# Ledger of designs, part 86: peptides against a protein of PDB entry 3ZOQ

Target 1, 223 residues: chain A of PDB entry 3ZOQ
Amino acid sequence: QLLQDSWWNQLKEEFEKPYYQELREMLKREYAEQTIYPDSRDIFNALHYTSYDDVKVVILGQDPYHGPGQAQGLSFSVKPGVKQPPSLKNIFLELQQDIGCSIPNHGSLVSWAKQGVLLLNTVLTVRRGQANSHKGKGWERLTDRIIDVLSERERPVIFILWGRHAQMKKERIDTSKHFIIESTHPSPFSARNGFFGSRPFSRANAYLEKMGEAPIDWCIKDL

## One batch from the design tools (peptide; made by RFdiffusion4, then SolubleMPNN)

Design b2_p17_8_s4 (from b2_p17_8, 14 letters changed)
Fold by OpenDDE base, seed 4:
Structure b2_p17_8_s4 (fold): chain B 223 residues (1-223), chain A 17 residues (1-17)
Amino acid sequence: as target 1 above (223 residues)
Amino acid sequence: AEAEERENLERLREAQS
C-alpha cells in the first residue's frame, strides 16, 4: 500500500474495502505458503514507475509471468537477463517494423514506464507455474478502479488494448476523452491476425502529438 | 472466442516455464 500520493488519493478508498482486505489476507497466506510472482515488493511497480498524473499510455495485460525471475510488476515486461517471452518478442518485432527501433538484448520495459506508459496487468500476482491462479480473488476490482479513475481524469489517456481480454475493458473507458488502440494480442497464436502491422507505437505518439504532449521514446537501449 | 484466447495465452505461458 506504499503508493505515490497521486495514486493513493485515487485508490485509498479501495484499500479500506472488505474485498481488498480479503485479497491482502489471501496474499499473505499465498506468499507464505507458495511461490508467488512477482516479488511482493514489485506488485505495484506499474504504479510506482508511473504516477496517476504522469500516465500518458496504458497497456493492459492479464496477469504476471509465472516463471522464476520473470515478472517485475509490469505487463509484458521481464527482468533483465530473462529470456524474452514469445509475446514480448512479437511486441519488439512490431516496434521495429512500426518505428524502426532495434530489438533490445533484454525484455525490461521500465523505460516505457518511466515515460508515462502504465504497464498494468488486470491481476497483479500469480502462483509459480499456474497461470491465472489468482484470477477472481479481488485484483480485477482494484484494477478496474484504476481504469475508472484514469477514465475520469480530464487529461486524456491512450489505452492500448491487445486481445479480447483487454478489449473487454473498453466499456469502462470514456472514448469522448480518451483514445483507444485495439488489435489482436501479440501472442504467437494471434499476432498474425492483426497485431503485426497495427503500428500501436506510432499511432500512440500521433495522438500524443495531437494533444500537445511529448511522444514516447519507445526505443529501448541495450543493457 | 474470449475463452479460446485466454486458453491460448495460458498455454503459451505454460510453454515458457
Scores: peptide ipSAE 0.036, ipTM 0.721, DockQ to the pose 0.102
Fold by OpenDDE base, seed 2:
Structure b2_p17_8_s4 (fold): chain B 223 residues (1-223), chain A 17 residues (1-17)
Amino acid sequence: as target 1 above (223 residues)
Amino acid sequence: AEAEERENLERLREAQS
């Protein structure tokens, strides 16, 4: 898949490595034999919407939603017309409480992505109805590299790390120049243990303002 | 510990769907 020049320059060496070739061969088989999400053209949507240079904020997810029509290649985001998953509902509840945004009538986070919020899953594909089915197949190595090249970037990035899985990536982030916002995961199982009240949106904007950058308009318009 | 973490991740994943 064609990436923007800024990402291609950062990742081109990964695509030539054996692990990625093996991943691609696996994916070819999977997409041919199984129902895989997201659509193959949407796998890299996070990188398509947000160039390497335009990244202001990173929000890490685990892997795509595994239900029909849900995944759109952006962490936590669902296509318009799709019921908002529980974690996403909690994200919007925190957004409302944090900065007063209304709950949108859809779950698409594309507006965030277009503003420089990299909505990255650590694993970029999944089998229908089988969460984490593509774990350990090579995606993590690529997405680790994405984190690494962002960490190496001179211009600061804000990393929002919800839950332990995302927080495991903290060791890859140069905290001398990048900012990290950590809390429990927005999942109903963990949201009350720290996610609610964590105010990641206002905190992210505060860092952006401190850096002299335009804040993110986190409020999502209805469709 | 590793098994527990995996279970936690699955619970989190299920809660997202």
Scores: peptide ipSAE 0.031, ipTM 0.677, DockQ to the pose 0.119
Fold by OpenDDE base, seed 5:
Structure b2_p17_8_s4 (fold): chain B 223 residues (1-223), chain A 17 residues (1-17)
Amino acid sequence: as target 1 above (223 residues)
Amino acid sequence: AEAEERENLERLREAQS
């Protein structure tokens, strides 16, 4: 199937709605007329790597990287061989300080996704060199539904919300069931104001262990 | 519904190529 059955069952009604059909028609035109990232095959990689039932942690991003070869359909992640963007470098610095992981020689977070870390952007496509160019085109409605169905799930989820944009989604999360980790964004412009020292990785694992779940191996092996 | 979405994604891939 295009999506794993667990996600399809949660989202199938959205794909039939007019807003999503309009989004798809827009995307067809955009991919035909301009350079759009990620590759169209990679748009739903976050859902492909992490099934609805396997989600343990959610990390929200805004939209994909807009440079050549960078975006791979996972928030903050870049394809192997791509220079690590500043925010990702800061994520790895915090990872090292938090739990002692070495800085990997690449920026792929696929190993996190395979362990149940949903690396979701709120907008799933972007034009080359034009950050937020696909904002307000329909992706936010779909990704809001993704957050909603996770919030409605009985099995608890950990939401890591870096910066104001991600934190705006807090109102959609049932905090009686789910755990939220909040800090400033890992961007160089905000990381020193609360992201560094926030220890989101150890805090997430502590909560997973409390729930009787296996912790995430956050350390990334070199390729 | 999934078949229709699959077709739409295939069209996107074709348009990108």
Scores: peptide ipSAE 0.020, ipTM 0.621, DockQ to the pose 0.023
Fold by OpenDDE base, seed 3:
Structure b2_p17_8_s4 (fold): chain B 223 residues (1-223), chain A 17 residues (1-17)
Amino acid sequence: as target 1 above (223 residues)
Amino acid sequence: AEAEERENLERLREAQS
């Protein structure tokens, strides 16, 4: 896929590396032989909607939803018309309690992405019905590099790290320049252990304001 | 679809424990 110039400049060296070529060949086989999500054209949607220079906030996910029509290349986000997954519902509940936003009638987070919220999964593809089926195949090395180049950026970034998987990436983030918001995962199994009441949205905006940047309009309009 | 989501949630629970 063709990336925006700002991301291409940061990642072009990765695409020439053997690991990525192997990943690409693997993906070609997978998409040919299996049902893979998201659509191949949507794999890099997070980078398409949010350029390297425009990143204000990063929200890390694990891997895409593995049900039909769900994944749209953005962490936690689902295509319009798709039932909101439980974790996403909890995200919206916290959003409502944090800053008063209404619960939207859809699960698309594209409006966040367009404002500079990089909705990045650490693994960018998955087989239908098989969570983490593409774990350890090369995506993590690329997405680690994405985190690295953001960490190296002079302009500060806010990293929202929900749950242990995302928090494992803390070691890659220069906290002398960047801000980290941590809590338990929005999953129904963990949300009550710290996610609810963590107020990540208002906290993120508070950091943005301190930096002299425009806050994110986290409220999502109905479609 | 809901069954698949539940499986995914269980996986996430295990990964975070």
Scores: peptide ipSAE 0.147, ipTM 0.812, DockQ to the pose 0.245; fails the geometry check

## One batch from the design tools (peptide; made by RFdiffusion4, then SolubleMPNN)

Design b2_p18_1_s1 (from b2_p18_1, 13 letters changed)
Fold by OpenDDE base, seed 2:
Structure b2_p18_1_s1 (fold): chain B 223 residues (1-223), chain A 18 residues (1-18)
Amino acid sequence: as target 1 above (223 residues)
Amino acid sequence: SEEEKKLEESDKIRLEEA
Protein backbone atom coordinates (compact mmCIF):
# COMPACT_ATOMS: atom_id res chain seq x y z
CA GLN B 1 0.00 0.00 0.00
CA LEU B 2 0.98 3.63 -0.38
CA LEU B 3 0.89 4.35 3.34
CA GLN B 4 1.47 2.47 6.56
CA ASP B 5 -1.61 0.74 7.88
CA SER B 6 -2.09 3.24 10.68
CA TRP B 7 -2.19 6.19 8.29
CA TRP B 8 -4.15 4.28 5.68
CA ASN B 9 -6.88 3.59 8.20
CA GLN B 10 -7.09 7.30 8.97
CA LEU B 11 -6.83 8.66 5.43
CA LYS B 12 -8.18 6.00 3.05
CA GLU B 13 -11.47 7.84 2.59
CA GLU B 14 -9.67 10.97 1.45
CA PHE B 15 -7.99 9.20 -1.43
CA GLU B 16 -11.35 8.28 -2.93
CA LYS B 17 -12.70 11.83 -2.81
CA PRO B 18 -12.92 13.89 -5.99
CA TYR B 19 -10.53 16.57 -4.75
CA TYR B 20 -7.76 14.04 -4.26
CA GLN B 21 -8.40 12.38 -7.59
CA GLU B 22 -8.16 15.77 -9.23
CA LEU B 23 -4.96 16.47 -7.31
CA ARG B 24 -3.56 13.13 -8.40
CA GLU B 25 -4.33 13.83 -12.04
CA MET B 26 -2.80 17.27 -11.75
CA LEU B 27 0.34 15.79 -10.23
CA LYS B 28 0.61 13.20 -12.99
CA ARG B 29 0.64 16.00 -15.53
CA GLU B 30 3.02 18.11 -13.50
CA TYR B 31 5.56 15.33 -12.99
CA ALA B 32 5.37 14.47 -16.67
CA GLU B 33 5.70 18.00 -18.00
CA GLN B 34 7.69 19.82 -15.30
CA THR B 35 10.43 19.21 -12.79
CA ILE B 36 8.55 18.65 -9.54
CA TYR B 37 9.96 18.21 -6.05
CA PRO B 38 10.30 16.06 -4.15
CA ASP B 39 10.63 12.85 -6.13
CA SER B 40 7.18 11.33 -6.45
CA ARG B 41 8.27 8.41 -4.28
CA ASP B 42 9.19 10.82 -1.49
CA ILE B 43 5.98 12.86 -1.36
CA PHE B 44 4.68 11.02 1.69
CA ASN B 45 8.01 10.49 3.46
CA ALA B 46 6.72 12.24 6.56
CA LEU B 47 4.00 9.61 6.87
CA HIS B 48 6.39 6.82 5.94
CA TYR B 49 8.89 7.67 8.67
CA THR B 50 6.31 8.46 11.34
CA SER B 51 3.22 6.29 11.69
CA TYR B 52 -0.06 7.70 12.94
CA ASP B 53 0.36 5.96 16.27
CA ASP B 54 4.00 6.95 16.66
CA VAL B 55 3.49 10.69 16.21
CA LYS B 56 4.72 12.56 19.25
CA VAL B 57 5.43 15.97 17.73
CA VAL B 58 4.25 17.73 14.58
CA ILE B 59 6.28 20.44 12.89
CA LEU B 60 4.36 22.16 10.11
CA GLY B 61 5.97 23.65 7.04
CA GLN B 62 4.46 25.38 4.03
CA ASP B 63 5.74 23.56 0.95
CA PRO B 64 8.89 21.73 -0.20
CA TYR B 65 12.14 23.37 -1.18
CA HIS B 66 12.11 24.00 -4.91
CA GLY B 67 15.82 23.64 -5.68
CA PRO B 68 17.53 20.57 -7.15
CA GLY B 69 18.16 17.77 -4.69
CA GLN B 70 16.83 19.67 -1.68
CA ALA B 71 13.39 18.37 -0.77
CA GLN B 72 13.08 14.92 0.75
CA GLY B 73 9.40 14.94 1.72
CA LEU B 74 10.02 16.29 5.22
CA SER B 75 9.33 19.86 6.32
CA PHE B 76 12.46 22.02 6.67
CA SER B 77 14.69 19.01 5.94
CA VAL B 78 17.18 18.74 3.09
CA LYS B 79 18.99 15.73 1.70
CA PRO B 80 22.55 15.11 2.85
CA GLY B 81 25.09 17.02 0.82
CA VAL B 82 22.72 19.95 0.34
CA LYS B 83 23.59 23.31 1.84
CA GLN B 84 21.39 24.11 4.81
CA PRO B 85 18.78 26.72 3.91
CA PRO B 86 18.61 29.84 6.10
CA SER B 87 15.53 28.76 8.04
CA LEU B 88 17.08 25.38 8.78
CA LYS B 89 20.28 27.03 9.93
CA ASN B 90 18.25 29.11 12.34
CA ILE B 91 16.46 25.98 13.56
CA PHE B 92 19.84 24.46 14.39
CA LEU B 93 21.00 27.67 16.05
CA GLU B 94 17.95 27.60 18.28
CA LEU B 95 18.51 23.89 18.91
CA GLN B 96 22.04 24.63 20.04
CA GLN B 97 20.99 27.45 22.33
CA ASP B 98 17.98 25.55 23.65
CA ILE B 99 19.48 22.19 24.55
CA GLY B 100 23.16 22.39 23.60
CA CYS B 101 23.19 20.25 20.46
CA SER B 102 25.99 20.75 17.99
CA ILE B 103 25.11 22.00 14.54
CA PRO B 104 25.19 19.00 12.19
CA ASN B 105 27.21 18.96 8.98
CA HIS B 106 24.02 18.17 7.01
CA GLY B 107 20.38 19.19 6.97
CA SER B 108 18.55 15.87 7.16
CA LEU B 109 15.93 15.68 9.88
CA VAL B 110 15.20 11.98 9.26
CA SER B 111 16.42 11.15 12.77
CA TRP B 112 13.62 13.32 14.18
CA ALA B 113 11.06 11.67 11.93
CA LYS B 114 12.14 8.21 13.08
CA GLN B 115 11.55 9.25 16.68
CA GLY B 116 7.98 10.40 16.11
CA VAL B 117 8.40 13.95 14.82
CA LEU B 118 5.98 14.34 11.92
CA LEU B 119 7.67 16.81 9.59
CA LEU B 120 4.61 17.79 7.59
CA ASN B 121 4.29 20.43 4.90
CA THR B 122 0.78 21.69 4.21
CA VAL B 123 1.55 21.44 0.49
CA LEU B 124 3.57 18.38 -0.45
CA THR B 125 4.88 19.23 -3.93
CA VAL B 126 6.36 22.18 -5.78
CA ARG B 127 7.62 23.11 -9.23
CA ARG B 128 11.32 23.70 -9.63
CA GLY B 129 12.10 27.33 -8.94
CA GLN B 130 8.47 28.23 -8.25
CA ALA B 131 7.77 28.42 -4.55
CA ASN B 132 4.21 27.60 -3.54
CA SER B 133 3.31 26.74 -7.14
CA HIS B 134 1.08 23.88 -6.00
CA LYS B 135 -0.80 25.90 -3.41
CA GLY B 136 -4.56 25.50 -3.58
CA LYS B 137 -4.46 22.32 -5.65
CA GLY B 138 -5.82 19.96 -3.01
CA TRP B 139 -2.89 19.18 -0.72
CA GLU B 140 -4.17 21.52 1.98
CA ARG B 141 -7.38 19.52 2.27
CA LEU B 142 -5.48 16.27 2.77
CA THR B 143 -3.01 17.77 5.22
CA ASP B 144 -5.86 19.41 7.11
CA ARG B 145 -7.32 15.94 7.46
CA ILE B 146 -3.98 14.69 8.79
CA ILE B 147 -4.11 17.40 11.43
CA ASP B 148 -7.74 16.57 12.17
CA VAL B 149 -7.17 12.85 12.74
CA LEU B 150 -4.21 13.63 14.98
CA SER B 151 -6.33 16.12 16.89
CA GLU B 152 -8.97 13.44 17.35
CA ARG B 153 -6.41 10.98 18.72
CA GLU B 154 -6.66 10.37 22.44
CA ARG B 155 -2.91 10.16 22.96
CA PRO B 156 -1.66 13.75 23.09
CA VAL B 157 0.39 15.36 20.34
CA ILE B 158 2.66 18.38 20.48
CA PHE B 159 2.19 20.79 17.59
CA ILE B 160 5.02 23.17 16.84
CA LEU B 161 3.61 26.05 14.81
CA TRP B 162 6.21 28.44 13.45
CA GLY B 163 4.83 31.52 11.75
CA ARG B 164 1.34 32.61 10.74
CA HIS B 165 0.81 30.00 8.04
CA ALA B 166 1.26 27.13 10.46
CA GLN B 167 -0.62 28.95 13.21
CA MET B 168 -3.71 29.13 11.00
CA LYS B 169 -4.07 25.41 11.73
CA LYS B 170 -4.48 26.02 15.46
CA GLU B 171 -8.26 26.13 15.12
CA ARG B 172 -8.18 22.48 14.04
CA ILE B 173 -6.33 21.32 17.16
CA ASP B 174 -8.14 20.25 20.32
CA THR B 175 -6.11 22.10 22.91
CA SER B 176 -7.87 20.23 25.70
CA LYS B 177 -5.80 17.19 24.72
CA HIS B 178 -2.91 18.49 22.67
CA PHE B 179 -0.14 20.98 23.25
CA ILE B 180 0.83 23.84 20.98
CA ILE B 181 4.20 25.57 20.82
CA GLU B 182 3.97 28.80 18.84
CA SER B 183 6.55 31.32 17.75
CA THR B 184 7.54 33.39 14.77
CA HIS B 185 9.00 31.56 11.80
CA PRO B 186 12.69 30.52 11.81
CA SER B 187 13.18 32.54 8.62
CA PRO B 188 15.79 35.31 8.85
CA PHE B 189 12.92 37.72 8.26
CA SER B 190 11.14 36.72 11.46
CA ALA B 191 13.44 34.64 13.67
CA ARG B 192 14.56 37.58 15.80
CA ASN B 193 10.96 38.49 16.51
CA GLY B 194 10.30 35.44 18.64
CA PHE B 195 11.70 32.23 17.18
CA PHE B 196 15.11 32.65 18.77
CA GLY B 197 14.73 31.99 22.46
CA SER B 198 11.39 30.19 22.00
CA ARG B 199 13.07 26.91 23.04
CA PRO B 200 10.64 24.62 21.21
CA PHE B 201 12.80 21.52 21.66
CA SER B 202 13.11 21.60 25.43
CA ARG B 203 9.47 22.63 25.73
CA ALA B 204 8.39 19.72 23.56
CA ASN B 205 10.43 17.31 25.66
CA ALA B 206 8.97 18.77 28.83
CA TYR B 207 5.48 17.97 27.56
CA LEU B 208 6.56 14.47 26.57
CA GLU B 209 7.93 13.90 30.05
CA LYS B 210 4.66 15.09 31.58
CA MET B 211 2.87 12.52 29.44
CA GLY B 212 5.25 9.79 30.56
CA GLU B 213 6.77 9.45 27.11
CA ALA B 214 10.38 9.27 26.07
CA PRO B 215 11.76 12.63 25.02
CA ILE B 216 13.02 13.29 21.53
CA ASP B 217 16.75 13.17 20.98
CA TRP B 218 16.88 16.33 18.93
CA CYS B 219 20.65 16.21 18.50
CA ILE B 220 21.64 15.14 15.00
CA LYS B 221 24.77 13.15 14.27
CA ASP B 222 27.15 14.17 11.55
CA LEU B 223 27.28 12.05 8.42
CA SER A 1 2.47 43.97 13.07
CA GLU A 2 0.60 43.47 9.81
CA GLU A 3 3.84 43.95 7.97
CA GLU A 4 5.53 41.31 10.08
CA LYS A 5 2.60 38.99 9.46
CA LYS A 6 2.92 39.44 5.71
CA LEU A 7 6.63 38.78 5.90
CA GLU A 8 6.13 35.62 7.94
CA GLU A 9 3.51 34.33 5.53
CA SER A 10 5.90 34.78 2.62
CA ASP A 11 9.16 34.10 4.43
CA LYS A 12 9.99 30.82 2.78
CA ILE A 13 9.05 32.09 -0.64
CA ARG A 14 11.18 35.16 -0.19
CA LEU A 15 14.12 33.21 1.15
CA GLU A 16 14.01 30.72 -1.67
CA GLU A 17 13.74 33.48 -4.24
CA ALA A 18 16.69 35.41 -2.75
Scores: peptide ipSAE 0.032, ipTM 0.670, DockQ to the pose 0.082
Fold by OpenDDE base, seed 4:
Structure b2_p18_1_s1 (fold): chain B 223 residues (1-223), chain A 18 residues (1-18)
Amino acid sequence: as target 1 above (223 residues)
Amino acid sequence: SEEEKKLEESDKIRLEEA
């Protein structure tokens, strides 16, 4: 899949590496033989919506939703018309409590992505009904490189790391240059242990303002 | 924590399939 010039310049070397070629061949087979999410044209939506240079905030997820019509290539986001998953509902609850946004009637976070919020999963594909089915197949190496090149960028980035899986990536982030917002995961199993009340949205905007950048309009309009 | 990882995995499997 063709990437924007800014991302291509950062990642072109990865696509030439054997691991990615093997991943690509695996994906060709998987998409041919299995139901894989998201749609193949949506795999890199996070990079399509948010160029390398335009990244202001990164929100890390693990892997795509594995139900029909859910995944749209953006972490935590679901296509319009899809019931909001529990974690996403909690994200919107925190958004409401943090900065007063209304809970939208859909779960699409595209408006965030268009403003510079990179909604990146560490694994970018999944088999229907089989969470983490594409774990350890090569995506993590690519997405680690995405984190690395952002960490190496001169212009600071804000990394929002919900839960242990995302927080494990902290070692790849130059915290002398970039900002980290950490809490428990928005999952119903962990949200009450620190996610609720963590106010990641106002904190992110506070960092952006401190850097002289425009804040994110986190409020999502109904469709 | 390892417990948190397990909870997150459980959430992804059980809640999305329900």
Scores: peptide ipSAE 0.029, ipTM 0.691, DockQ to the pose 0.074
Fold by OpenDDE base, seed 5:
Structure b2_p18_1_s1 (fold): chain B 223 residues (1-223), chain A 18 residues (1-18)
Amino acid sequence: as target 1 above (223 residues)
Amino acid sequence: SEEEKKLEESDKIRLEEA
């Protein structure tokens, strides 16, 4: 996919590496032979909506939803018209409790992405009905590099790391420059153990304001 | 419901923790 210049400048070297070439070839086969999510044109939506320079906040997910019509290339986000997955519902519940936003009638987080919230999965594709089916195929190396180049950026970034998988990336983040918000995952299995009440949205905005940046309008309008 | 099952099965973290 064609990336914005700001991301291309940061990632062009990765795309020339053998691991990414192998990943690309694998994906070509997968998309030809299997049902893969998201749509191939949506794989890099997180980077499309949020340029390298415009990143204010990063929210890490694991991999895309593997059901029909769900994944739209943004972590935790689902296309309009798709029922909100349980984790996303809990995200909106926390959003409501944190800053008073109404729960939207859809699950699209595109409005966040357009404001500088990089909704990045560590793995960017998945086979239908097969969670983690594209784990260990090269995406993690690319997305690690995305984290690295953001960590190296002088302009501070806020990393929201829900759950252990995302928190494993802490070692890649320069905490002298960047801020990390950690809690348990919004999954129903873990949300009550720390996600609820963690107030990541207000905390993120507080840091943005401290940095002299415009806060995120986290409230999502109904469609 | 079948829809709820599909939704639950589509939540990756839920699947991994199951």
Scores: peptide ipSAE 0.031, ipTM 0.679, DockQ to the pose 0.264; fails the geometry check
Fold by OpenDDE base, seed 1:
Structure b2_p18_1_s1 (fold): chain B 223 residues (1-223), chain A 18 residues (1-18)
Amino acid sequence: as target 1 above (223 residues)
Amino acid sequence: SEEEKKLEESDKIRLEEA
């Protein structure tokens, strides 16, 4: 898939590597023989909406939602008209408690992406009904590189790492330059253990302001 | 391993969320 220049310059070498070619061939077969999410045109939406240079915040997810019409290539985000998954509902609850935003009537986080919030899953595709089915197929190597090149960037980034899976990437982040916000996952199974009350949104904006950057407007308008 | 356990927990979260 075509990436805009800023990401292409950072990642072009990866796309030439054997692992990615193998991943690509696997995906071609998967999309032909199985129902795979998101749509193949949406796989790199996170990079499409947020250029390398425009990244202010990174929110890591595991892999796309595996239900029909849900995934739109952005971590935790669902297409408009799709019921908000439990974790996303909790994200909005925390958003409301943190900075007073209303709960939106949809689950699209595109407005965050457009402001520099990279909504990156570590694995970018999934089989219908089979969570994490494309784990270990090559995506992690690419997305690790995405984290690496952001970590290497001089301009600081804020990494929001919800849950243990995301926090495993902390070792790749230069904490001398970049900020990390950690808590438990927004899932109903973990949110009460630290996610609620963690105030990641106000904390992120506080860091942005310290860096002299415009804060994120986290509040999402109804559609 | 601890890493495997962390991954399994993450998988469980996703499986039960959907």
Scores: peptide ipSAE 0.029, ipTM 0.675, DockQ to the pose 0.098

Design b2_p18_1_s2 (from b2_p18_1, 12 letters changed)
Fold by OpenDDE base, seed 5:
Structure b2_p18_1_s2 (fold): chain B 223 residues (1-223), chain A 18 residues (1-18)
Amino acid sequence: as target 1 above (223 residues)
Amino acid sequence: SAEEEALAKADQERELAA
């Protein structure tokens, strides 16, 4: 599927480059020969739900969940009916502690995406049961460009960078224009080392308000 | 189950511990 016009204008040059053509050919083979997540129609869901101009907040993930029915094309998000992965559970725990939201009965973050939260993985596909199996295949170059064009945007963006992998992208962000919220990753292995108590949601909204923008309604309704 | 959830992203979660 074609991207929204706002993203197309920013990324069209990337799609013509050899690396992306090679990535596309690789993906065609992978989807034909392997079980790949997310569904091919959902790969660019982050860009579908959040236009370039509507981005208020970016939350970076690494790569999609590699279990059946999980990946939704949005970082940390899972389809309704899917059990919440450990990192997502911790995100909701921090959300509750930060701003008092209830823990939702599902793991879909689509409501955030629709409000301008770009839920971007650095790698947008994965083989079933094989985390990072599509690392280094070209996605990182495209998603780096996504970060770059947002960094170049005049209207400020808030980047939420959980963990070292996401924080490696900090060098691409113009901190004279954009705001960065950093902490350890929500993973059970790292959440107690700084993610819990980091209050990224209230901090993001406080910054949005200072910029004269509407805050994000981070609270997720039950389904 | 929590175990199933962990298995679904275990390798990626472990990499975050490093």
Scores: peptide ipSAE 0.034, ipTM 0.689, DockQ to the pose 0.265; fails the geometry check
Fold by OpenDDE base, seed 4:
Structure b2_p18_1_s2 (fold): chain B 223 residues (1-223), chain A 18 residues (1-18)
Amino acid sequence: as target 1 above (223 residues)
Amino acid sequence: SAEEEALAKADQERELAA
């Protein structure tokens, strides 16, 4: 897929590397032989909605939802009309408690992406019904590079790291110039152990304001 | 179902969060 110029300039070298070529060939086979999510045209939606230069906040996920019509290439986000997954419901509960937003009648986080929230999964594809089925196939190397080039950016970024998996990426982030918001994962299993009450949305906006940037409008309108 | 898959995703996230 063709990326925006800002991302292309940062990632073009990765696409020429053997690991990515192997990943691409694997994906071609997978999409031909299996049901893979998201749609191949949506794999890089996070980068499509949020340019390299426009990134204000990063929210890391693991891999896409593996059910029909769910994944839209954005971490934690689901297409309109799709039932909100438990973790996403908890995200909205925290959003409501944090800054008073109403719970939207859909699960699309596109409005966040358009404002500079990079909703990035570490693995960008999955087989239907098989969570983590594309783990260790090359995506992690690319997404690590995405984190790296953001870390290297002069303009500060806010990284929201929910859970241990996302927090493992902290070592790649220059904390001398970037901000990190950490808590337990929003999953029902872990949310009450620190995610609820963590107030990541107001905290992110507080950092943005300190940086002289416009805050994110985290509230999502009904469709 | 979509609900079952959403739950499965949540379980995966639980495993990672544990």
Scores: peptide ipSAE 0.070, ipTM 0.743, DockQ to the pose 0.251
Fold by OpenDDE base, seed 3:
Structure b2_p18_1_s2 (fold): chain B 223 residues (1-223), chain A 18 residues (1-18)
Amino acid sequence: as target 1 above (223 residues)
Amino acid sequence: SAEEEALAKADQERELAA
């Protein structure tokens, strides 16, 4: 799968490493023998929509949705026509309360990605109906490197870290250059304990403005 | 359904406040 030049320059060395070759071989077997999400062409959609140089904000997820037609290679995002998962609904509720956006009639976050919001899962594939089935198979090493090369970038990045899993990556982020927005996860099980009212969208835009960058238009239009 | 989506993503999304 071809990446944009800016990402290729940052990650090409990873793709040559044994761990990634083993991961690719594993994935070939998985896609051949089982139903794997997302579509193989969509695995790197986060990197396709948002180049290395264009990253303004990073939102970390765990792994893809494992239901039919859901995953589109972007964290928390679902394809148009797919019912919004509970965490995504809560994200939109916070968005509405934070900056007044209407709740969209779909769950696609592609408009964020196109504006420089890297919607990155730490694991980029999953077996149908089996959450975390591809955990520990090599994706985490690649996605750690993605975080690392962004941390090493001189142009500041805003990392939005919802929940403990994402927050475990904080140690990889140079906070002398980059900004971190942390809260509990948007899950119904945790959202009321800190996610709601955390105002990550306005806070992210405030940082962007301080850096002299254009803010993100977080409001999502209906389809 | 909302329930199906909740069940499908429960393991990934089910985090307790820290």
Scores: peptide ipSAE 0.053, ipTM 0.718, DockQ to the pose 0.263
Fold by OpenDDE base, seed 2:
Structure b2_p18_1_s2 (fold): chain B 223 residues (1-223), chain A 18 residues (1-18)
Amino acid sequence: as target 1 above (223 residues)
Amino acid sequence: SAEEEALAKADQERELAA
């Protein structure tokens, strides 16, 4: 899949490495033999919507939704017309409580991506009905590099790290330059233990304003 | 269904607070 120049310049060396070639060959077989999400054209949507230089905020997810029609290549996001998953519902509840946004009638976070919110999963593909089925196949090495090149960037980034899986990436982030917002995961199993009331959206905007950048319009319009 | 939604993100939806 072709990446825009800003990401290509940062990641081109990774695509030539054996691990990525092996991943690519694996994915070719997987997409040919099984139902894989997201659509192969949507795998790098996070990088398509948000250029390397335009990244203001990063929200890390684990891997794509593995139900039909859900995944659109953006962490936590679902295609319009798809019922909002529980974690996403909780994200919108916190958004409403934090900054007063209405809960949208859809689950697409594309509007965030277009404003510089990199909605990155650590693993970018999954088999239908099999969570983490593509764990340990090479994606983590690429997405670690994505985090690394953002950490190395001079212009500060805000990393929103929900839950333990995302927080494991904290060691890769230069906290002398970048900001980290941490809480428990928005999952119904953890949201009441710290996610609710964490106010990640207003806190992110406060950091952006402090850096002299335009805040994110987190409110999502109905379709 | 709510069950189907929860299954769609098994590990993330099952993550416990640290």
Scores: peptide ipSAE 0.076, ipTM 0.737, DockQ to the pose 0.303; fails the geometry check

